Peptides against a protein of PDB entry 5HB3. Designs and how they scored, part 22

Target 1, 150 residues: chain A of PDB entry 5HB3
Amino acid sequence: RQMQDRCMSEYNQRIRNAPEGSIDPFRMACYKIIGRCDLSNRSLDGLQTDVNDWIWLQFNLARETDRSLELAGESYGLAELQASIREIGLKHFPKTAAEDTNGSFGMFFYLQILAGMFEQAIAYLYPFSYVDAVHFAIALTYYGLLRPVD

## One batch from the design tools (peptide; made by RFdiffusion4, then SolubleMPNN)

Design b1_p11_4_s2 (from b1_p11_4, 4 letters changed)
Fold by OpenDDE base, seed 1:
Structure b1_p11_4_s2 (fold): chain B 150 residues (1-150), chain A 11 residues (1-11)
Amino acid sequence: as target 1 above (150 residues)
Amino acid sequence: KLDEFMAEINS
């Protein structure tokens, strides 16, 4: 608790009082990730990130603890992350092969797999590449992550 | 669309 309070204090002080451009973005990232400061903001100011960095951040910011102990408005767990991935898919990724102009379907498939959305990921991939979808379905089934239907 | 996504995650 004391460490978290100190992190929050320093984070708030820097956001409010630091001259523009003087804040070390990596330090601010540490406050967010380790100190869990300002978790409503899911981005890292002053840092250019790729998709891997972004998804890594989302997982780290997500809570692993039971929602039962927290106010509903402050809880962000796996379910909320999965919802975010779903929304990102609807907004930024092709829904059909006809809409795919740059092969970005693979990235959305990748994000769904990382988020544990296995059934949805396979269903999404199938119309783009049935071969890849079948291969992943076999692998996921083998590892017990996909339940086969008789 | 991909560029827009990349812009969003960096905003």
Scores: peptide ipSAE 0.438, ipTM 0.906, DockQ to the pose 0.148
Fold by OpenDDE base, seed 4:
Structure b1_p11_4_s2 (fold): chain B 150 residues (1-150), chain A 11 residues (1-11)
Amino acid sequence: as target 1 above (150 residues)
Amino acid sequence: KLDEFMAEINS
């Protein structure tokens, strides 16, 4: 609590008083992750991120703590993250093999797997790569993450 | 679309 309170205080003070662009983006990231400041903004301003950085951040921000619920006004957990990934899929990724121009289906499959959307991920992958979908389904089933198809 | 996604996560 004390660390988070300090982070919030420093964050608020710096946002209000610091000249634009004078704040270290990494420090700001620390305030967001540790202090849970400004959780409505799910990006790291001033930092270039890849998909791995983005998804890592989303998991950290999706932590349900009593304080995060109080500060954010809305609950943001795994369910909301999964909903966000679904929305991203609808907007930015191919829905069918015919729409796939650059092989980006693999990235969306990857995001779904990381978010625990195993059944949806396999179903999505199947029309793009039958072999990969079957192999992944076998692996997920072995680890108890996918229920066998009846 | 992928480029748009990458732009979105960096916005």
Scores: peptide ipSAE 0.437, ipTM 0.906, DockQ to the pose 0.148
Fold by OpenDDE base, seed 3:
Structure b1_p11_4_s2 (fold): chain B 150 residues (1-150), chain A 11 residues (1-11)
Amino acid sequence: as target 1 above (150 residues)
Amino acid sequence: KLDEFMAEINS
């Protein structure tokens, strides 16, 4: 508790008062990840990140908490992350093979798999690559990660 | 759209 309060205080002080370019972005990242400061902001200021860095951050910020133990507050778990991935898909990725211009469907498939959205990932991939979708479906079914679909 | 996504995650 004391450590979190200190992290929050230092984070807020630096965001408000530090001259531009004087903030150590890695220190700020530590405050966010370890101190859980400013969780409404899901990015790391001052750091250039790729998709892997972004998804790693999202998983670290997510918590599986028993709802019964959660005080009335914002909960961000796997379900909320999955919802975010779905929204990203709708906004930034092709919905059909006809909309695909640069092959970015593979990246969205990747994000869905990482988030445990297996059925949705396979269904999404199928119109882009039948062979790949079947291969992944077989593998996921074998490991009990894909439920039988009608 | 992909470029916009990359911009969003870095904003």
Scores: peptide ipSAE 0.438, ipTM 0.905, DockQ to the pose 0.146
Fold by OpenDDE base, seed 2:
Parts: sequence; C-alpha cells; structure tokens
Structure b1_p11_4_s2 (fold): chain B 150 residues (1-150), chain A 11 residues (1-11)
Amino acid sequence: as target 1 above (150 residues)
Amino acid sequence: KLDEFMAEINS
C-alpha cells in the first residue's frame, strides 16, 4: 500500500508539474507497471512498441488484484483486457476473408488466443482458414481450453 | 487497418 501510494504521488506530480519532454518514459513505465498508476491509460507514452510489447503490457496491467487495495479507477482485469481485444478487432481487423487485404486476420487470431478468447478465436479463424481452425480447435479441446458444442 | 492499430498502440 505505501509503495503504491508513493508511486501514485510521484506519478501525479510528474504528470502535472514536469516540463514537457522532461519525463523519462522508462520511469513512467515503471510507475504504470509496478505502481499500477493510471491504468485507464494502457499505453507507454514516449515509447515505441510492437504488438508483442503491447500485449505484454496489457497482461501486466490486467493483473488480478484485490480491489480494496487499489485506488478507485486502478482496477483492470482479464475481462477488461478481453473487451479491449474485442474492440481492437472491431476497429482494425478484417471481419471476413473478402475484407482481408494483407493477411492480418492471423494477428487478431493470435491476440484472441493470448487473451484466452478461445471459442471466439476459433470462430473468427474458421472462415479464413478452415484447416487451421480445425487443427487449433482439436488442440485447444485436447488441453481442455475449448468446450465442444454438444 | 493494421497500420492504424500499430499507430493506436503507440499513441
């Protein structure tokens, strides 16, 4: 609690009072990841990230914590991450094979799998690649991650 | 769209 409070205090102070461009982005990243500061902002300002960096960050931010120990607005769980992935899919990824111009459907499938959205991921992949969807469905079922429809 | 996503995650 004390460490979190200190991180929040320092984070807020820097955001409010630091001259523009003077904040070390890595320090701010530490406040966000370790201190769980400002979880509503799910990006790292001043840092360039790829998809893997981004999804890693999202998982860290989506850490299950005791809400009673967090400040108001600092709660972020798997459900919220899954909702975010869904929204990303709606905005940035093809819905059908006809909309797929660059083969990016695989990336969205990947993100859904990482987020534990297995049924949705398989359903999404199926119209793009029947064979791959079936293979992944078999594998996920084998590991108990996918529930077959009766 | 993928480029837009990459831009979004870096914004």
Scores: peptide ipSAE 0.439, ipTM 0.905, DockQ to the pose 0.151

Design b1_p11_4_s3 (from b1_p11_4, 4 letters changed)
Fold by OpenDDE base, seed 1:
Structure b1_p11_4_s3 (fold): chain B 150 residues (1-150), chain A 11 residues (1-11)
Amino acid sequence: as target 1 above (150 residues)
Amino acid sequence: KLDEFMAQINS
């Protein structure tokens, strides 16, 4: 608790009082990730990130603890992350092969797999590449991550 | 659309 309070204090002080451009973005990232400061902001200010960085951050910011102990407004777990990925898919990724102009379907498939959305990921991939979808379905089934239907 | 997503994650 003491460490958390110190992190929050330093984070707030820097956001409010630091001259523009003087804040080390990596230090601020540490406050967010380790100190869990300002978790409503799911981005790292002053850092250029790619999709891998983004998804890594989302997993680290998500809570693994039971939601029962937290106020509903502050809980962000796997379910909320999965919901966010679903929304991102609807907004930014092709829904059909006809809409795919740059092959970005693979990236959305990748995000769904990382988030444990296996059934949805396979269903999404199938119309773009049935071969890849079948291969992944076999692999996921083998590892017990996809339940086969008789 | 992908560019928009990349812009979003960096905002």
Scores: peptide ipSAE 0.382, ipTM 0.901, DockQ to the pose 0.146
Fold by OpenDDE base, seed 2:
Structure b1_p11_4_s3 (fold): chain B 150 residues (1-150), chain A 11 residues (1-11)
Amino acid sequence: as target 1 above (150 residues)
Amino acid sequence: KLDEFMAQINS
């Protein structure tokens, strides 16, 4: 608690009082990841990231935490991450093969799998690649991660 | 759309 409070204090102070461009983005990243500061902002300002960096960050931020130990609005779990992935899919990824201009469907499938959205991931992949969807479905079922429809 | 997503995660 004390460490979190200190991180919050320092984070807020820097955000409010530091001259523009003077904040070390890596320091701010530490406050966010370790201190769980300002979790409503799920990006790392001043850092260039790829999809893997982003999803890693989301998992680190989307931990189950005792809400009583965190400030209001600074906690969310896997469900909230999954909701975010769903929204990203709706906005940025093709819904059908006809909409797929750059083959990006695989990336959204990947993100859904990482987020544990197995049923949705398979359902999404199926119209793009029947063979791949079936293979993944078999594998996920084998490992007890996919619940077949009755 | 993918480019927009990449821009979003970097904003």
Scores: peptide ipSAE 0.377, ipTM 0.899, DockQ to the pose 0.149
Fold by OpenDDE base, seed 4:
Structure b1_p11_4_s3 (fold): chain B 150 residues (1-150), chain A 11 residues (1-11)
Amino acid sequence: as target 1 above (150 residues)
Amino acid sequence: KLDEFMAQINS
Protein backbone atom coordinates (compact mmCIF):
# COMPACT_ATOMS: atom_id res chain seq x y z
CA ARG B 1 0.00 0.00 0.00
CA GLN B 2 1.99 2.87 -1.39
CA MET B 3 0.24 5.76 0.31
CA GLN B 4 0.37 4.19 3.74
CA ASP B 5 4.01 3.29 3.32
CA ARG B 6 4.85 6.82 2.31
CA CYS B 7 2.98 8.24 5.26
CA MET B 8 4.77 5.94 7.65
CA SER B 9 8.13 6.77 6.17
CA GLU B 10 7.53 10.50 6.28
CA TYR B 11 6.08 10.33 9.76
CA ASN B 12 9.04 8.45 11.13
CA GLN B 13 11.49 10.73 9.40
CA ARG B 14 9.84 13.90 10.63
CA ILE B 15 9.42 12.69 14.18
CA ARG B 16 13.09 11.84 14.35
CA ASN B 17 14.63 14.69 12.43
CA ALA B 18 12.34 17.69 12.50
CA PRO B 19 12.91 20.41 15.06
CA GLU B 20 10.41 20.44 17.89
CA GLY B 21 7.30 22.39 17.01
CA SER B 22 8.21 22.70 13.34
CA ILE B 23 5.77 20.09 12.10
CA ASP B 24 2.32 21.26 11.09
CA PRO B 25 -0.18 19.60 13.44
CA PHE B 26 -2.62 19.11 10.59
CA ARG B 27 -0.01 17.29 8.57
CA MET B 28 0.65 15.09 11.53
CA ALA B 29 -3.07 14.44 11.79
CA CYS B 30 -3.07 13.32 8.16
CA TYR B 31 -0.29 10.87 8.86
CA LYS B 32 -2.26 9.48 11.75
CA ILE B 33 -5.58 9.19 9.94
CA ILE B 34 -4.44 8.17 6.47
CA GLY B 35 -1.16 6.52 7.30
CA ARG B 36 -2.34 5.05 10.59
CA CYS B 37 0.86 6.17 12.23
CA ASP B 38 1.37 5.86 15.97
CA LEU B 39 -2.10 4.53 16.72
CA SER B 40 -1.19 4.04 20.35
CA ASN B 41 -1.62 7.78 20.62
CA ARG B 42 -5.31 8.32 19.94
CA SER B 43 -5.14 12.10 20.06
CA LEU B 44 -4.08 14.88 17.74
CA ASP B 45 -1.04 16.53 19.21
CA GLY B 46 -0.94 20.29 18.98
CA LEU B 47 -4.64 20.62 18.18
CA GLN B 48 -7.41 21.79 20.44
CA THR B 49 -10.24 19.29 20.26
CA ASP B 50 -13.71 18.87 21.70
CA VAL B 51 -15.74 15.74 22.31
CA ASN B 52 -17.03 15.69 18.75
CA ASP B 53 -13.52 15.92 17.36
CA TRP B 54 -12.39 13.17 19.69
CA ILE B 55 -15.16 10.75 18.82
CA TRP B 56 -14.75 11.45 15.10
CA LEU B 57 -11.08 10.62 15.40
CA GLN B 58 -11.81 7.44 17.32
CA PHE B 59 -14.13 6.20 14.59
CA ASN B 60 -11.57 6.96 11.93
CA LEU B 61 -8.89 5.11 13.84
CA ALA B 62 -11.15 2.22 14.75
CA ARG B 63 -11.13 0.01 11.68
CA GLU B 64 -12.33 -3.53 11.52
CA THR B 65 -9.96 -4.45 8.75
CA ASP B 66 -8.06 -7.62 8.22
CA ARG B 67 -5.05 -7.44 10.48
CA SER B 68 -2.93 -8.70 7.63
CA LEU B 69 -3.68 -5.50 5.75
CA GLU B 70 -2.63 -3.21 8.56
CA LEU B 71 0.96 -2.14 8.98
CA ALA B 72 0.21 -1.30 12.57
CA GLY B 73 0.96 -4.06 15.03
CA GLU B 74 -2.16 -3.33 17.04
CA SER B 75 -5.74 -3.86 16.00
CA TYR B 76 -8.24 -1.25 17.07
CA GLY B 77 -11.87 -1.73 16.14
CA LEU B 78 -15.34 -0.87 17.36
CA ALA B 79 -15.07 -3.27 20.27
CA GLU B 80 -11.94 -1.55 21.53
CA LEU B 81 -13.56 1.84 21.11
CA GLN B 82 -16.58 0.71 23.08
CA ALA B 83 -14.30 -0.61 25.79
CA SER B 84 -12.51 2.73 25.86
CA ILE B 85 -15.78 4.63 26.21
CA ARG B 86 -16.81 2.35 29.05
CA GLU B 87 -13.53 3.03 30.78
CA ILE B 88 -13.92 6.76 30.28
CA GLY B 89 -17.37 6.52 31.81
CA LEU B 90 -16.08 4.78 34.88
CA LYS B 91 -13.33 7.33 35.37
CA HIS B 92 -14.82 10.64 34.41
CA PHE B 93 -18.62 10.54 34.47
CA PRO B 94 -21.22 10.20 37.22
CA LYS B 95 -22.44 6.70 37.92
CA THR B 96 -25.59 7.83 39.73
CA ALA B 97 -27.76 10.90 39.87
CA ALA B 98 -26.36 11.61 43.32
CA GLU B 99 -22.88 11.94 41.84
CA ASP B 100 -24.01 14.30 39.10
CA THR B 101 -22.84 17.81 39.92
CA ASN B 102 -22.74 19.46 36.51
CA GLY B 103 -25.07 17.48 34.27
CA SER B 104 -22.23 15.72 32.48
CA PHE B 105 -24.26 12.51 32.27
CA GLY B 106 -25.63 13.76 28.97
CA MET B 107 -22.20 13.80 27.39
CA PHE B 108 -21.53 10.22 28.39
CA PHE B 109 -24.94 9.21 27.09
CA TYR B 110 -24.07 10.91 23.82
CA LEU B 111 -20.75 9.06 23.53
CA GLN B 112 -22.41 5.71 24.18
CA ILE B 113 -25.05 6.36 21.52
CA LEU B 114 -22.45 7.31 18.92
CA ALA B 115 -20.52 4.15 19.69
CA GLY B 116 -23.61 2.00 19.21
CA MET B 117 -23.91 1.12 22.89
CA PHE B 118 -27.67 1.66 22.79
CA GLU B 119 -28.85 -0.62 25.57
CA GLN B 120 -26.15 0.61 27.91
CA ALA B 121 -26.85 4.21 27.00
CA ILE B 122 -30.56 3.92 27.80
CA ALA B 123 -29.88 2.07 31.01
CA TYR B 124 -27.40 4.75 32.00
CA LEU B 125 -29.70 7.65 31.17
CA TYR B 126 -32.78 6.27 32.92
CA PRO B 127 -31.89 7.20 36.51
CA PHE B 128 -30.85 10.70 35.43
CA SER B 129 -33.81 11.46 33.18
CA TYR B 130 -36.69 9.03 32.97
CA VAL B 131 -38.53 10.99 30.31
CA ASP B 132 -35.52 11.36 28.05
CA ALA B 133 -34.61 7.71 28.42
CA VAL B 134 -38.10 6.59 27.45
CA HIS B 135 -38.27 8.94 24.49
CA PHE B 136 -34.90 7.86 23.23
CA ALA B 137 -35.76 4.21 23.71
CA ILE B 138 -38.89 4.66 21.62
CA ALA B 139 -36.91 6.30 18.85
CA LEU B 140 -34.20 3.64 18.88
CA THR B 141 -36.82 0.91 18.80
CA TYR B 142 -38.57 2.55 15.87
CA TYR B 143 -35.35 2.48 13.86
CA GLY B 144 -34.57 -1.10 14.86
CA LEU B 145 -31.59 -0.23 17.01
CA LEU B 146 -33.16 -1.29 20.29
CA ARG B 147 -35.19 -4.41 20.91
CA PRO B 148 -38.64 -3.89 22.38
CA VAL B 149 -39.01 -4.54 26.07
CA ASP B 150 -40.82 -7.82 26.88
CA LYS A 1 -13.40 14.44 36.56
CA LEU A 2 -14.89 15.88 33.39
CA ASP A 3 -12.07 18.38 33.21
CA GLU A 4 -9.63 15.53 33.42
CA PHE A 5 -11.34 13.83 30.52
CA MET A 6 -11.20 16.99 28.46
CA ALA A 7 -7.55 17.33 29.30
CA GLN A 8 -6.95 13.73 28.29
CA ILE A 9 -8.48 14.11 24.83
CA ASN A 10 -6.36 17.19 24.27
CA SER A 11 -3.11 15.62 25.41
Scores: peptide ipSAE 0.387, ipTM 0.902, DockQ to the pose 0.148
Fold by OpenDDE base, seed 3:
Structure b1_p11_4_s3 (fold): chain B 150 residues (1-150), chain A 11 residues (1-11)
Amino acid sequence: as target 1 above (150 residues)
Amino acid sequence: KLDEFMAQINS
């Protein structure tokens, strides 16, 4: 508790008062990840990140908490992360093979798999690559991760 | 659209 309070104080002080370019972005990242400061902002300021960095951050910020133990507050777990990925898909990725211009469907498939959205991932991939979708479906079914559809 | 996503994660 004391450590979290200190992290929050330092984070707020630095973000408000530090001269431009003087903030150590890695220190700020530590405050966010370890101190859970400013969780409404799900990005790392001052760092150039890729998709892998982004998804890693999202998983680290998410918590599996028993709802019965959660005090009235914002909960962000796997379900909320999955919802975020769905929204990203709707906004930024092709919905059909006809909309695909740069092959970015694979990236969205990847994000869905990482988030455990297996049925949705396979359904999404199928119109883009039948062979790949079937291969993944077989593998996921074998390991009990894909439930029978229909 | 992908570029917009990449911009978003870096904003």
Scores: peptide ipSAE 0.382, ipTM 0.901, DockQ to the pose 0.145

Design b1_p11_4_s4 (from b1_p11_4, 6 letters changed)
Fold by OpenDDE base, seed 5:
Structure b1_p11_4_s4 (fold): chain B 150 residues (1-150), chain A 11 residues (1-11)
Amino acid sequence: as target 1 above (150 residues)
Amino acid sequence: RLDKLMEEINK
C-alpha cells in the first residue's frame, strides 16, 4: 500500500508539474507497471514500443480481480483486453483476403490466439489460409480449447 | 491510441 501510494503520488506530481521533456519515460513506465498508476492509459508514452511490447503490457496490467487497494475505475481484465482486440480487428485489420495488402492478417490471428479467442481466431484465419486454419483447429480441438461454433 | 501499435503491425 505504501509503495502504491508513493508511486501514485510521484506519478501524478511528475505528470502535472514536470517541465516538458524532463520526464524520464522509463521511470514513468515503472510507475505504470509496478505502481499501477493511471491504468486508463495503457501505453508507454515516450518509449519506442512494438506489438510485442504492447501485448506484454496489456497482460501485465490485466487482473482477474481488483485489489482492494486499487483505485476505483482502474479495472482491466482479460475480458477488456479481448474487447480491445476485437475493436482493433474491426478498425485496423483486413476483413477479407482482398483487403489484405501487407499480410497483416497473421498478426491479428496471433493477437486473438494470445487472448484466448480461439474460435474467433480460427474463423478469421480461414479465408486467408485454409490449410493453416484447419491445422490450428485440429490442434486446438485436440487440446480441448476449441468449442464447436454455432 | 493505436497509432503506434498499428505502425509496428504494418511494418
Scores: peptide ipSAE 0.037, ipTM 0.704, DockQ to the pose 0.534; fails the geometry check
Fold by OpenDDE base, seed 3:
Structure b1_p11_4_s4 (fold): chain B 150 residues (1-150), chain A 11 residues (1-11)
Amino acid sequence: as target 1 above (150 residues)
Amino acid sequence: RLDKLMEEINK
């Protein structure tokens, strides 16, 4: 608690009072990751990041919590992450092979797999790559991770 | 912020 309070205090002080361009983005990242400061903002400002950095951060911030004990605005678990991935998919990734110009379908498939969205991932991949979708489906089924729709 | 990131990735 003492460490968390200190991190929160320093984070808030810097975000409000630091001169422009003087904030160390790596220190701010530490406050976010270790101190869990400002969990409503799940991004790292001032750092050049990619999708892998983003998804890594999401998993580090996500917690398996008893939702009955958590404040609605502070709860972030796997379900919320999965919802975010769905939203990203709807906005930024191709829906069909005809819409795919840069091969980005593979990245969305990857994000869904990492988040345990196996059925959705296979369904998404199928029209882009039949062979790959079948191979993944076989493997996931073998390990009991895929639940085929009856 | 995420939207900006995704826009850059999908260029």
Scores: peptide ipSAE 0.031, ipTM 0.660, DockQ to the pose 0.645
Fold by OpenDDE base, seed 1:
Structure b1_p11_4_s4 (fold): chain B 150 residues (1-150), chain A 11 residues (1-11)
Amino acid sequence: as target 1 above (150 residues)
Amino acid sequence: RLDKLMEEINK
């Protein structure tokens, strides 16, 4: 707790008082990840990141929360992450093969799989790649992660 | 934000 409090103090002080461009983004990232500072902002400012970096960060910051606390908006768990993935899917990823101009459907499938959205992921992938969808469905079913319909 | 990142990835 003492370490966390110190991280929080230093993080807040730097955000408020540091001259523009003088903040070490890696140090700030450490405060966020280790100290869990400013969890309302789940991004690493000043760092060039990709989707893998983003999703890794989300899982690190997410906590197991009770459903009752999830409604308060202050908690961030798996449900909130899944909701975020749904939102970015609706906004940035193709919904049909006709909309897919750059083959990005696979990335959205990947994000859904990582977030445990297995049924939705398979359903999404199926119209883009039948073969891949079937293979993933078989594997997920084998490991008890997909609930097949009788 | 993720939106910016996703836009870059999908361009």
Scores: peptide ipSAE 0.039, ipTM 0.702, DockQ to the pose 0.728
Fold by OpenDDE base, seed 4:
Structure b1_p11_4_s4 (fold): chain B 150 residues (1-150), chain A 11 residues (1-11)
Amino acid sequence: as target 1 above (150 residues)
Amino acid sequence: RLDKLMEEINK
C-alpha cells in the first residue's frame, strides 16, 4: 500500500508538474504498471509498443475486482478487456475473407484467444482458415476450454 | 493509440 501510494503520488506529480518532454516514459510506465496509476488511460505514452505489448499491459492492469465491494468508479477486469477486444475487432480487423488484404485476421484471432474468448475466436477463424479453426477447436476442447454451442 | 497501432499492423 505504501508503495502504491507513493507511485500514485509521484505519477500525479510528474504528470501535472513536469515540463513537457522531461518525463521518462519508462518511469511513467513503471508507475502505471506497479502503482496502477490512472487506469482510465491504459496506454504507455512515449513508448513504441506493439500489439503484444498492448495486450500484456491490458492483462497486467486488469484485475478481478469484486464489483460488489467497489463502491467507486471504473472497474477494469477481464470482461472490460474482452469488450475492448471485440470493439477493436469490429473496427480494425477483417470480418470476412474478402476484406482480408494482409492476413491480419490471425492477430485478431490471437487476441481473442489470449482473452479467453475461445468460442468467438474459433467462429471468427473458421471462414478464414477452416483447417486451423478445426485444429484449435480440437485442442481447446481437449483442455476443456471450448464450450461448443449446441 | 491502439487504433494507430492496429492501423500500422494492417498496413
Scores: peptide ipSAE 0.041, ipTM 0.709, DockQ to the pose 0.696

Design b1_p11_5_s1 (from b1_p11_5, 4 letters changed)
Fold by OpenDDE base, seed 2:
Structure b1_p11_5_s1 (fold): chain B 150 residues (1-150), chain A 11 residues (1-11)
Amino acid sequence: as target 1 above (150 residues)
Amino acid sequence: SFSDYTKKLLS
């Protein structure tokens, strides 16, 4: 807690008082990850990142905590991450095979699997690749991860 | 913003 509070203090101080262009984006990233600072901004500003970096950050920031005990008023858990993935799916990924120009459906399938959205992931993949959807469904069922009644 | 960041990464 002491480390977290210190990170939060330093993060806020630098955001407010640092001269323009003097903020080290790597240092700020460290404060965000270790101190869980500014959870409403779940990005690494000033850094060259990709989708893997993004999803890695989301999982590092996600915590299942008692919301009644949260001091900062910020809550970010698996449910919020899943909501974010649904949102980006609606905005940035193909909904049908006819809309798929770059084969990006696989990335959205991957993100849903990582977030534990197994039933939704299989349902999404099915119209794009029937064979792959069936294979993944079998595997997920084998490990007890699919819940057909849900 | 998250939306802008996602748009950039997924474009």
Scores: peptide ipSAE 0.018, ipTM 0.623, DockQ to the pose 0.053
Fold by OpenDDE base, seed 5:
Structure b1_p11_5_s1 (fold): chain B 150 residues (1-150), chain A 11 residues (1-11)
Amino acid sequence: as target 1 above (150 residues)
Amino acid sequence: SFSDYTKKLLS
């Protein structure tokens, strides 16, 4: 797409040649989101963001279809996102209730649910809140989203 | 880095 090519050109020029401290982070964010520039860096540097912004960006950048419009080196899909969430879980979230100092287990549960990692999400939640885990398991089963054999 | 970004968002 012509617009995408222009965005990539502008993005690359700025990231490489712009004087230090002169880059508008919002403009760069637009190039990344609209032009899908530099998908190897799936973050918005220089902007104040939270977990919701991060996960929103990941889903916007993820593509499983319409590969005709994607560059070969710029592929990113749901599987890669799920892998990232697993990695985040291993590094930054409590594994047991004893490790939970700030109640952050709920955020990791939330991220797993958003990414469709339902079985893992339920398994993770259970030791922290068995009642909630059971309720979510029932609901997910009802909607055909939970695979107990997995 | 990815780790730094994640730490920032989750802190």
Scores: peptide ipSAE 0.018, ipTM 0.612, DockQ to the pose 0.058
Fold by OpenDDE base, seed 4:
Structure b1_p11_5_s1 (fold): chain B 150 residues (1-150), chain A 11 residues (1-11)
Amino acid sequence: as target 1 above (150 residues)
Amino acid sequence: SFSDYTKKLLS
């Protein structure tokens, strides 16, 4: 906790006082990851990242915490991550096979699986790939992870 | 590319 406080202090100090263009994005990323600084901004600004980096960050930031003990807006758990995935899906991923031009449905399926959104993932995948959806459904059912969505 | 996805996800 002391380390977290120090990270937060340094993070805030740099954000507020650092000359323009002098902020090391990697250092700031370290503060965010280790210190969980500024959880309202769950991105690595100034870094060239990919979707794997993004999702990795989300999982690292997600914690089961007592929200009453945290600052407003600084709570982030699995539920919030899942909500973010849903929102992203609605905005940026195909909803039907007809909308899919580059096979991006697989990525959204992957994100949902990673986030433990198994039932939603299967429901989403089904219209794109029946066979794959069935295979995953069987596996998820075997492990007791699949629930009805509709 | 994954970079394209990142841009979408972070937008």
Scores: peptide ipSAE 0.020, ipTM 0.641, DockQ to the pose 0.062
Fold by OpenDDE base, seed 3:
Structure b1_p11_5_s1 (fold): chain B 150 residues (1-150), chain A 11 residues (1-11)
Amino acid sequence: as target 1 above (150 residues)
Amino acid sequence: SFSDYTKKLLS
């Protein structure tokens, strides 16, 4: 679209040519979100952000559309998001209750649930909180979201 | 980069 082309042009112009400290981070965020500029970099530089902002941005940018219509190398859908969450889990979150020092297991469980990784989320939560894992498993099964183990 | 941003938020 014409709007996307203009956003991309302005985004690239500012990234390459703007003097240091002159870039409005909010404007750049608008280009990222509305124009889907530079999807290989799914972050908002120059802004105070947390994990909720991060996950919101990921879902905002994720699209389950025909990949043939997207720019080469910049396709980003639910599958890519799930892969990113899996990678983050391996690097930044405890694997067992014994490794948990700050209770961060809940955040990783939350991220997996949001991304529709229900079986993995329940399996992950179980050793940390048996009761919570059972309750979520029952609810997810009731709504047909949790696949039974073979 | 995306990786640096993620590391900063989650580490």
Scores: peptide ipSAE 0.011, ipTM 0.595, DockQ to the pose 0.048

Design b1_p11_5_s2 (from b1_p11_5, 4 letters changed)
Fold by OpenDDE base, seed 3:
Structure b1_p11_5_s2 (fold): chain B 150 residues (1-150), chain A 11 residues (1-11)
Amino acid sequence: as target 1 above (150 residues)
Amino acid sequence: SFSDYYEKILS
């Protein structure tokens, strides 16, 4: 608690009072990850990042905790992450093979798998790559991760 | 927003 309060204080002070361009982005990242400061903003400004960095951050910030103990606006779990993945899919990824011009369907499949959205991932992949979808479905079923339709 | 950030990293 003491550490968290200190991190929050320093984080807020820097974002409000620091001269433009003087904030160390790595220090701010530490406040975000370790101190869990400003969880409503789940990005790392001032750092060169890619999709893997983004998804890594989301998982580190996501907590499987009692929601009743979380502060208002500072709650983020797997369900919220999955909702974010769905939203990203709707906005930025192809819905059909005909819409796919750069092979980006694989990235969205990857994100869904990482987020534990196995049924949705297989359903999404199927029209793009039948063979790959079947292979993944078999493997996921074998390990009890995919729930076949009854 | 998530969308804004994601657009930056996907571009």
Scores: peptide ipSAE 0.052, ipTM 0.766, DockQ to the pose 0.052
Fold by OpenDDE base, seed 4:
Structure b1_p11_5_s2 (fold): chain B 150 residues (1-150), chain A 11 residues (1-11)
Amino acid sequence: as target 1 above (150 residues)
Amino acid sequence: SFSDYYEKILS
């Protein structure tokens, strides 16, 4: 708690008082990750990040705590992450093979898998790549992660 | 926004 409070204090002070461009983005990232500062902003400014970095950050910031115990008005957990991924899919990824111009469907499939959205991921992949969808479905079923639709 | 970040990382 002491460390978290210190991180939060320093984070807030730097955001408010530091000259523009003087803040070490890595330090700010540490405050974000370790101190869980400003969780409403789940991005790392000033750092070159890819989708893997983004999703890693989201999982680290997501709390597994029961929402019932969180007195804080805003909770960020797996459900919220999954909702975000769904929204991303709707806005930025092809819905059909006809809309696929750059083959980005695989990335959205990947994000859904990482977020544990296995059924949705397979359903999404199927019209793009039948063979791959079947292979993943078999694998996920083998590991008990996919619930076959009856 | 997430959209802004996503566009940034996908570009």
Scores: peptide ipSAE 0.070, ipTM 0.786, DockQ to the pose 0.056; fails the geometry check
Fold by OpenDDE base, seed 1:
Structure b1_p11_5_s2 (fold): chain B 150 residues (1-150), chain A 11 residues (1-11)
Amino acid sequence: as target 1 above (150 residues)
Amino acid sequence: SFSDYYEKILS
């Protein structure tokens, strides 16, 4: 807790008082990840990142801990991550094969799988790729991750 | 925003 408080203090100090362009983005990232600072902003400013970096960060920040122990506005868990995935799906990914102009359906399927949204992921993939959806459904069922219908 | 950042990393 003492370490977290120090991280929070330094993070806030730098955000408020550091000259523009002088902040080490890697140091700030460390404060965010280790100190869980500013969880309302789940991005790494000043760093070039891709979707894998983003999803890695989300999982690191998403904790199933007692929210009463978190600072006000600084709670983030799996449910919130899943909500975020749903949101970006609605905004940025095709709903039907007819809308798929760039083949991005696979990325959204991938994100849903990573977030543990297995039933939704299979349902989403099915109209795009029947064969792939069936294979994933079989595998997920085998490992007890997908609830089959009786 | 989250959406803006996501668009950035997907581009």
Scores: peptide ipSAE 0.050, ipTM 0.762, DockQ to the pose 0.056
Fold by OpenDDE base, seed 5:
Structure b1_p11_5_s2 (fold): chain B 150 residues (1-150), chain A 11 residues (1-11)
Amino acid sequence: as target 1 above (150 residues)
Amino acid sequence: SFSDYYEKILS
């Protein structure tokens, strides 16, 4: 708690008072990740990032166990992450094979799997790749991760 | 925005 309070104080001071372009983006990233500052902004501004960095950050910020120790309004969990992935899917990924122009369906499948959205992932993959969907469904069922669809 | 950032990392 003491560390979190200190980080939050320093983070806020720098965001508000530092001259433009003078803020070390890595330091700010540390405040976000370690101090859990400004969790409403789940991005790393000023840093070169990719999808792997993004998803890593989301999982690090999505904590259930330490929620009671978090500052008011600074809560983020798996459910919120899953909701974000659903939103991403609706906005940025093809819904049908006909809409797929760059083969990006696999990335959305990947994100859903990482977030534990197994049933949705399989259902999504099916129209793009029947064979792959069946294979993953069998594997997930074998390991008890896939629930039968109603 | 979240959407803008995601588009950035997917590009």
Scores: peptide ipSAE 0.052, ipTM 0.772, DockQ to the pose 0.057

